Peptides against a protein of PDB entry 3V4O. Designs and how they scored, part 102

Target 1, 234 residues: chain A of PDB entry 3V4O
Amino acid sequence: DQPLAKDKVALLIGNMNYREHPKLKAPLVDVYELTNLLRQLDFKVVSLLDLTEYEMRNAVDEFLLLLDKGVYGLLYYAGHGYENFGNSFMVPVDAPNPYRSENCLCVQNILKLMQEKETGLNVFLLDMCRKRNDYDDTIPILDALKVTANIVFGYATCQGAEAFEIQHSGLANGIFMKFLKDRLLEDKKITVLLDEVAEDMGKCHLTKGKQALEIRSSLSEKRALTDPIQGTEY

## One batch from the design tools (peptide; made by RFdiffusion4, then SolubleMPNN)

Design b2_p18_3_s4 (from b2_p18_3, 10 letters changed)
Fold by OpenDDE base, seed 3:
Structure b2_p18_3_s4 (fold): chain B 234 residues (1-234), chain A 18 residues (1-18)
Amino acid sequence: as target 1 above (234 residues)
Amino acid sequence: SAAEEYAKAHPDESLQAR
């Protein structure tokens, strides 16, 4: 018997128009395309663009309210970001220059809160850089995580590396989304799906040696984004 | 590098780090 989701909820955030940092372009397209795909997978999708710190925190809070026991939660972020000491930080559009952890949202803190909801699956797709922010000397002390074995991180790039988007005269995706979108609807365990995306992305000549997908997971069940919602017939 | 050579061959495509 295949796993069932009690519900499926996704929060997609694309930050582009930064006030004090270089502007991005691709998050608009990335969020739009991912929204359409996740809706085809029967996710309830909230898609937001260019969020301030306050707006991002509110969006996350509202997202958490939709989570409950057995619910699949997916968080996608495209924008500026950094990683210090294994903690991922999403940068709001109104972040100062330089930004610090107090100005940003820590993904691992969100994970902790998601675990408290006893979700069926927690997926993080982080389409941001993972370089260390030398201007942030804060060592975050995170609460201990529970052993839930339902966590998947899809990092657009390796630790300490950059994630890229394609710049040209027309609309283009980020590198990660360019390949993810082609496989997202496949009925496969999410870690297997991401592994295939990693291979596809590895063939990209533009980013060879510069960007590689990293999967970090603790997933003890064969959970897929295609898993049906409990109480619904497909 | 291979990536650099590809970029030179495709000037209409460039990368921006996030």
Scores: peptide ipSAE 0.460, ipTM 0.833, DockQ to the pose 0.480; fails the geometry check
Fold by OpenDDE base, seed 2:
Structure b2_p18_3_s4 (fold): chain B 234 residues (1-234), chain A 18 residues (1-18)
Amino acid sequence: as target 1 above (234 residues)
Amino acid sequence: SAAEEYAKAHPDESLQAR
């Protein structure tokens, strides 16, 4: 009795060309490769690069419109980010320096909205730093989440730590995507898949002791990104 | 350390924090 998705929708955001912050390079490649992989998994993929705050909010709104009961939703973000009090903030390219929560998108708020859609699965792949932003003293008051048991967070790094990308003369991935891409197509429960990615990443000498994948999940069903879409023949 | 040795062996690779 394999779980079925009503549909599968992904929003991928890669922010690189920041106006007031250090520029990144890898999100372009990361988003591109992940797009191709998710399409192979029959996801409807919207991939966007270098979004302003306004554009990011609009993209999330449009993404949410595609979600409905039983739909698998996946949000991937590569860019600058931070985590305060367990809340993850994605930084738009036009964010001021320093940025605050009001300038950023809170992932947990997005999750709340996804839950309202009664999605079948909510996957967040956050390829950003999780260091505290000392310039943001806001204590967010978030709406209470429902108990949906369909949530998976794949953090590229541990709490309070940094996520890295490889810099060299050519194209390179972020560390997280470097390992994720090799396993993403596997027909495994998403948490199991991410656990394997974590082990692979743990073997990376460059980031040993600096970056480690964290999985946070409340997933009571054996759901995989490979799960068939309802009404489709395989 | 293994990380330091790797970095020395691969000077063409560096890390940028996101």
Scores: peptide ipSAE 0.453, ipTM 0.832, DockQ to the pose 0.488; fails the geometry check
Fold by OpenDDE base, seed 1:
Structure b2_p18_3_s4 (fold): chain B 234 residues (1-234), chain A 18 residues (1-18)
Amino acid sequence: as target 1 above (234 residues)
Amino acid sequence: SAAEEYAKAHPDESLQAR
């Protein structure tokens, strides 16, 4: 009865050194710590920093090549981002100011491509802002998603809000990763795990009223990041 | 607010939006 993953693959992207936008600091630490945790969970992890648009698109393409039927796919992004009309956009380090959708990677497009691979689980952890980009009035025409009942979004913040990192410290995480890292290894359904992270974040006085975790899920099965890989014994 | 009081108590912890 234990759900099995055909494989477990993760792509982690941390963008900090933007050319035309404010520099960030925490994505380095966030990606590093998440990499170590996911590897403990037997994920095959590709971690990349400071990607241009071209490099990000290539990384996503390579990530998709590792996905197949029954594979667990996880995409984590830490950097600048925005949300227009329910679509999430990751901002490459070479994006112009202002940036538009054609300069960025649409997460929902990636999801569509993941669905085509018949993955067992699709997890998106988006550690970026979700504010409207007023300089982008484009309404994207996206391909229709399939009903796969295996999608989980963990947004570092709620719709229309910002995601934060702490400055003026040595090594510090973003707010989302600060709490996620403490629970990531727990053997729980991924949505339950994220719900607990949300409660922990809710106790943070620094970001109270400014940042709140949002979970969006169509997951209809009990799937966890701790699920064993098929053909392996733990 | 609690957030404001925390910020005053921790001036070395500023927030940067992503």
Scores: peptide ipSAE 0.459, ipTM 0.838, DockQ to the pose 0.500; fails the geometry check
Fold by OpenDDE base, seed 5:
Structure b2_p18_3_s4 (fold): chain B 234 residues (1-234), chain A 18 residues (1-18)
Amino acid sequence: as target 1 above (234 residues)
Amino acid sequence: SAAEEYAKAHPDESLQAR
């Protein structure tokens, strides 16, 4: 029996024009291309750029309102970020320098809220750095996650490492999206798909030894981004 | 490293960390 999604919803955030941090360029292209691909997969896609803390929190809240039992939820983030004690933090464009956890959005908190919605699949694609923020000594106390076995993290880089984008005179993707976009439409289990992307990215000479895709998953069922929406004709 | 050699050979392509 082919798994069915009640619906498929994606929130894509690309932060580039930081006020107090180095500006980025690739998130614009990354979000645009990913939007087009996910729409081909019948995702309802909300794509936003250059969000303040307030706007990011609102976007996440609105995204959560679209989630319900059996819905596939996908969150993509491209921008500055960090990881402290296994917790991933997305940095808004108006974050101070240095930023702290109170200025950022914790991905694991979002995951907790998604689990409360009884989603069918939770996919996080985090196209940001995973270095420790030495200016943030806060140890977050997070509520324990439920055992839902429907969680997939695609980290653009490994723990403690950086994620990169290509700086060119023209428009270019981040390294992660450069390879992800070529396989995203494949009808494969999402973890298998990401594993193939990891291999492709591993062949990139520019980032060898600097960036490597990490897949973290608890997915006990075969779920794919290509899974049909219940009640739709294909 | 291979990455460093590639970067030297392709000065028009630079990496920026996110």
Scores: peptide ipSAE 0.454, ipTM 0.837, DockQ to the pose 0.492; fails the geometry check

Design b2_p18_4_s1 (from b2_p18_4, 12 letters changed)
Fold by OpenDDE base, seed 4:
Structure b2_p18_4_s1 (fold): chain B 234 residues (1-234), chain A 18 residues (1-18)
Amino acid sequence: as target 1 above (234 residues)
Amino acid sequence: EEEEREREEERLSKLQAL
């Protein structure tokens, strides 16, 4: 039987114009292209750029309000970030230098809240660095996650590594989105899809040995981004 | 042609960490 989504909702955040950190370029294009693709997949997409901490928290709150039992939730983030003790932190554009966890949004906390909504699928696509932030010595102790078996993380890079964008005179994608966009519309289990993206990215000589996609999943059902919405004609 | 262009652009580009 084909899995069905009650609804499909995505929040896309691209932070590039940082106040106290190096400016980025790729998030603009990446968010735009991903928005177009997800809309083709019948996602309700909210796309936002250059969010302050306050705005990011509000955006996440609003996103969570759209989630309910059986809803597919997708969070995409492109920007500065770090990972401490397995927890991913998205950096707002107004974050201080150096930033700490109190200045950032913890992805795992968002996941916890998504689980409370009894979502059908939780997908995180994180196009950010995953290096340790030495200026943040906080050891986060998070509540245990529920066993929902509907979680997929697509990390643009490996644990402890950096993710990259291409810098040239024109607009270009980040490395992750460059390959993701070519396969996103495929009717495949999301983990299989990401595995293929990882393989494609592995062929890129530019980032060989520097960036590799990591998939972390607990997904017991064959769920795809192409899954139809319940009650709709297709 | 597009692939060749992309390869050339990548060759001339620099990577910036996010």
Scores: peptide ipSAE 0.297, ipTM 0.750, DockQ to the pose 0.398
Fold by OpenDDE base, seed 5:
Structure b2_p18_4_s1 (fold): chain B 234 residues (1-234), chain A 18 residues (1-18)
Amino acid sequence: as target 1 above (234 residues)
Amino acid sequence: EEEEREREEERLSKLQAL
């Protein structure tokens, strides 16, 4: 039987107008386009731009309140970020320079909280760098994750590597979203979909050898973003 | 035409790390 979602909820965050860090451009377009696509997939989408730490934490809290047993949760982030010891950190626009974990939001912590909600699917699409932040020597002490077998990470880049956007006079997608948007509506297992995106992105001449999509998953069921919501016709 | 324009734009563009 086709898996059903009790509901589908997405939080999209695009940070670009940083106070103490280089400004970005792509998150604006990326969030907009992803919002449109996810809404076509019947996601309840909250899209926010240029969030301070306070606002980001509040947004995540509100997002978590919308999650419940069987709900598909998707978190998309585009902006500055880093990865220390396997933990991904999203950087708010008001983060200091240099920033530390205390200034940022830990994705794995969010995942833990999502697991507590007994979600049906947890998807993280992280369009940010994954380089080590040498200015942050904090070792996160996180509680062990549950074995839920419903987690998918789509990293815009490889561990320890950078993710990129194209800088030009006009508006353009980041590299990750450029390819993701073309396949997002396909009725495929999310890991299969992302694998195809990875192949498409691999053909990008601009980022060959510089950026590659990484998929990390423990998804034991065939779940797709196109999965219908319970109580709806399909 | 749009694809060609996009390719040219990309060629002239620089990458910015996130």
Scores: peptide ipSAE 0.322, ipTM 0.757, DockQ to the pose 0.408
Fold by OpenDDE base, seed 2:
Structure b2_p18_4_s1 (fold): chain B 234 residues (1-234), chain A 18 residues (1-18)
Amino acid sequence: as target 1 above (234 residues)
Amino acid sequence: EEEEREREEERLSKLQAL
């Protein structure tokens, strides 16, 4: 049977104009391209750029309000980030240097809140570095996640590694988005889709040995981004 | 030819860590 989504909602955040950190370029294009693709997939898409901590938290809160039982939720982030002890932290543009967890948004906390909404699918696409932040010794205490079997993480890079944007002639694209965009519209289970993206990325000589897609999932159903919304004609 | 163009593009490209 064709899986159905009650609704499909995406929050896309691209941070590039950091106040106290190196400026990035790729998030602008990457958010734009992903926005267009997800809209073609009938996602309700909120795309935001250069968010402060306050704005990011508000955006996440508003995103969560749109989630409910059976809703597909997708969070995409492009920007600076780090990973400490398996926890991913998105860095707002107004984060201090050095930044700490208190200045950032923890993805796993967002996941917990998404689970409380009893979503049909939770997809995180994190185009950020996953290096350890030595300036932050905080060990987040996370509550145990529920066993929802509907979680997919697409990490642009491996644990402890960096993610990159490729700059050419003043333009920049994230390596992850460069390959993701070519397959995103395919009617495939999201983990299968991402696996194919991983293989495509692996063929890039520029990032070979430097960046590789990591898929972390607990998805027991054949859920795809192309799944129709319940109550719609298809 | 496409592969060659891609290689050239990669050669001329710079990586910036996020």
Scores: peptide ipSAE 0.309, ipTM 0.753, DockQ to the pose 0.384
Fold by OpenDDE base, seed 3:
Structure b2_p18_4_s1 (fold): chain B 234 residues (1-234), chain A 18 residues (1-18)
Amino acid sequence: as target 1 above (234 residues)
Amino acid sequence: EEEEREREEERLSKLQAL
């Protein structure tokens, strides 16, 4: 009894060339490699780099237009970010210093909109810091989420902690993607897959005690990224 | 062993927070 996806759509965003914040390197490699992997999984992938606030909002809007009942939606973000009151904020490259919530995109708002599309699966892979932004004292009031039992968050780091990349002369993955890419093609329930990635990451001596994968999920079905698209079984 | 420790310290110093 194999679960089926109506379609599979992914939006990948990698922000690295910030105007008012430290520049990053890993998002370039991470987005590229993840794009190739997801395409092997028959995802329709839109990959974008160095987006302004306006461009990010447009990208999300276009992504949402591709979602519908039963569609698997995956959002990956690599870049600067923060978390206030359980809400994750992705930072555009043109964000001011300091940035506030009105300058950023709230992931939970995107989730709310995805739920309205009655998607079959909602996966968020967030390769960003989750530290509190003390310069933003706004308490977000978000609409209540529906109970859809099809949500998976893969946080590159723990709540209140930082996510890292390795700085060296060459190109390298961020810590999260370094381990995620090795297992992403496995035919396993997505939460099980991420749990294995968490164990692999735990063996990394570089980030021991500094970064650990956190999985947050409400997934009542055995949904996998390898699930076939309906109509393509035979 | 000292060289290994120095290399490890160098590696740790090259971490950049996102």
Scores: peptide ipSAE 0.319, ipTM 0.721, DockQ to the pose 0.649

Design b2_p18_4_s2 (from b2_p18_4, 12 letters changed)
Fold by OpenDDE base, seed 1:
Structure b2_p18_4_s2 (fold): chain B 234 residues (1-234), chain A 18 residues (1-18)
Amino acid sequence: as target 1 above (234 residues)
Amino acid sequence: SAAAAAEEAARDSLLQPL
């Protein structure tokens, strides 16, 4: 049985021009290329760059409004970030230095809200570092997640590790997007697709032993980004 | 080895952490 999506919606955020943190380059190209690919997959894509905390929160709120029962939701983030106690925090461009969780957006909180929408699939592609932020000692208290079995996390790097972009005179992909873009259009279960991306990253001389993709999923159905939208003709 | 160290240095020069 071919799974169907009620709709497919993606929010892509690329933060580069930080006010109080090192500037990045790759998110611009990464967001652009991912936008084009997801549109080929019939996603409704909202792509935003260099968002303040206020703008990021608003973007997430608007994204959530587009989600409903059976909708595929995909959140991609490229920028500075950190991970404390298993919670991923996306850093807005106006975040202070040092930043704390109250200055950032918690991905797991977004996931909770997506679950409330009874989405068909929740995909998070997080192209950010996952190092512990020692300047934030806050222990997040999150509501328990529902057992929806429709969750996929693609982390650009391992727990406690850094993710990288390529130093280039011009614009180039981050490491994660460099490999992801080659496979994203494949008609495969999303976890299988990401596993192949992980293998590609592991075989590359540049990234072997330097950066490794982590897949965390609870996905009980063969859901793919290529799944057709209900009521559409192809 | 010296070769391994040189290779690692080359990689580090090409990569910027996010």
Scores: peptide ipSAE 0.422, ipTM 0.814, DockQ to the pose 0.821
Fold by OpenDDE base, seed 5:
Structure b2_p18_4_s2 (fold): chain B 234 residues (1-234), chain A 18 residues (1-18)
Amino acid sequence: as target 1 above (234 residues)
Amino acid sequence: SAAAAAEEAARDSLLQPL
């Protein structure tokens, strides 16, 4: 039996015009290209750029309202970020310098809320750095996650490492999206798809030894972004 | 090697950390 999604919903956030941090370029193009790809996969896509903390929290809240039992949820983020103690933090454009966890959105908290919706699949694609933020020693006390076995993280880079964008005068992709976009439409289990993206990154002279994709998953079923929506004929 | 160092420098010049 082919797995079916009740619905497929994606929230894409690209932050580039930071007030107190270096400006980025890639999120603009990356969000645009990913939007087009996910729409081809029949995702309902909300794409937003340059969100303040308030706007990001609101966007996440609205995203969560679209989730329900059996729904596939995908969160993509491109921008500044950090990782402390295994927790990923997305940095809003109005975050202070230095930023702290209280200024940022914790991905694992979002995951917890998605689990409460009894989603069919939770995919996080995080195109951000994963370096430790030395200005914040707060250890977030997170509620224990449920054992749902439907979680996939695609980290653009390794633990403790940086993710990069191509320095170009014009519009260019981040490194993660450069490789992801070539495979995203493939009808494969999402972890297999990401593994192939990882191999592509590893073969490229530009990225070999510089940036490597990390896949973290608890996915006990064959779920793909191409999975059909219930009640629809494809 | 010098060649490896030059290649690394060239690569670094093309990439900006997020």
Scores: peptide ipSAE 0.420, ipTM 0.814, DockQ to the pose 0.817
Fold by OpenDDE base, seed 3:
Structure b2_p18_4_s2 (fold): chain B 234 residues (1-234), chain A 18 residues (1-18)
Amino acid sequence: as target 1 above (234 residues)
Amino acid sequence: SAAAAAEEAARDSLLQPL
């Protein structure tokens, strides 16, 4: 039967105006577009731009407070980032140059906290580079994740690779969002949806061989972003 | 080929890394 969400909550963070790093453009448009789409899917959406480390940590804390048993949680991040030893780090706008893990937010730590809330679905959409940060040799010691089988990662790019924004007529959009927005409203299992996005990205001459979506999931149920909220009529 | 390189360069001009 149709899976139900107790509630649907999303935190969208777009960092673009970095103090000590190159400024970006895509996060602005991408956050707005995704906000509109997720609201159509009846997500409670908190969208924030240009967050300092302190503000990002607070935003995540507030996001976690909205999570509970059976709630669908979605975290979207667009901005600078890196990946060390399989851990994804989101870079705040006030991060120093070079930045280290202590200056950044670890996505896997957030996932751990989401699992503690017994969420129905945990979706991470990470529109950031995944190159190793050579200035950070810290090996995070993370607690083992629980086996919840409700986790989906949509990485904008492959491991060790860069993600890009497309500059067109003074505007810039992330490659990931360019393709994601066309399918996000489809009533499909989220991993199937992302797989189709990956195919679209692979067929486009602009992105073929330049950027490829990676899906990492442990999802045992046919969960979709379109799943109705429990107690509501659709 | 030179043509392929030119095409790649054109593509790269439109793409900026995050």
Scores: peptide ipSAE 0.421, ipTM 0.812, DockQ to the pose 0.718
Fold by OpenDDE base, seed 4:
Structure b2_p18_4_s2 (fold): chain B 234 residues (1-234), chain A 18 residues (1-18)
Amino acid sequence: as target 1 above (234 residues)
Amino acid sequence: SAAAAAEEAARDSLLQPL
């Protein structure tokens, strides 16, 4: 009864060199490390840094073209972001100050498009802040979702809260990736894996009470990132 | 406590919000 993936595809986006917003450091290392880990899991990985709005939209479109029935799709984002009315918005590097939803990419809209592909698993790992953007009063109107029971959100932080990166002169991880990378290769249901990451984050003195992982899932099958690809020996 | 405040300040100095 081992679940199988038709294929496994990941899009990793790290935005750090913003034009009109504070520059970040962690996305560079985080995308790199996650790329290497996911490739060990036989994911086809597209990793991109410092994308404009146009480039981000194109990257998502290309990512969606790689998805099909039974394919595992994983989207990772590290950068500035916000959450309004339960919708997550990824901020491109050329976003104005202040940015609005029209300048950003809505994750839930991407999910809708992934569902249309009849994917086997949809995983979102969002390493961004989730504070409300008071400069954006737009209420997004999203298309209705299907009941697919194959969705997992790993939010780096709590609703309405900030996510952090370690402030070093040199290269360092964001807090989420610091803990995620140690467990990502484990052969466990993805929600169980993320739960263990959440516990690690909660036990660490650096992050306890400062940042907490939120898992939002509707996953009815024991699907793992380690699941083999259909037609392969491994 | 003063000790708790000092620890919090130290932690805050090590972290930058995204």
Scores: peptide ipSAE 0.420, ipTM 0.808, DockQ to the pose 0.802

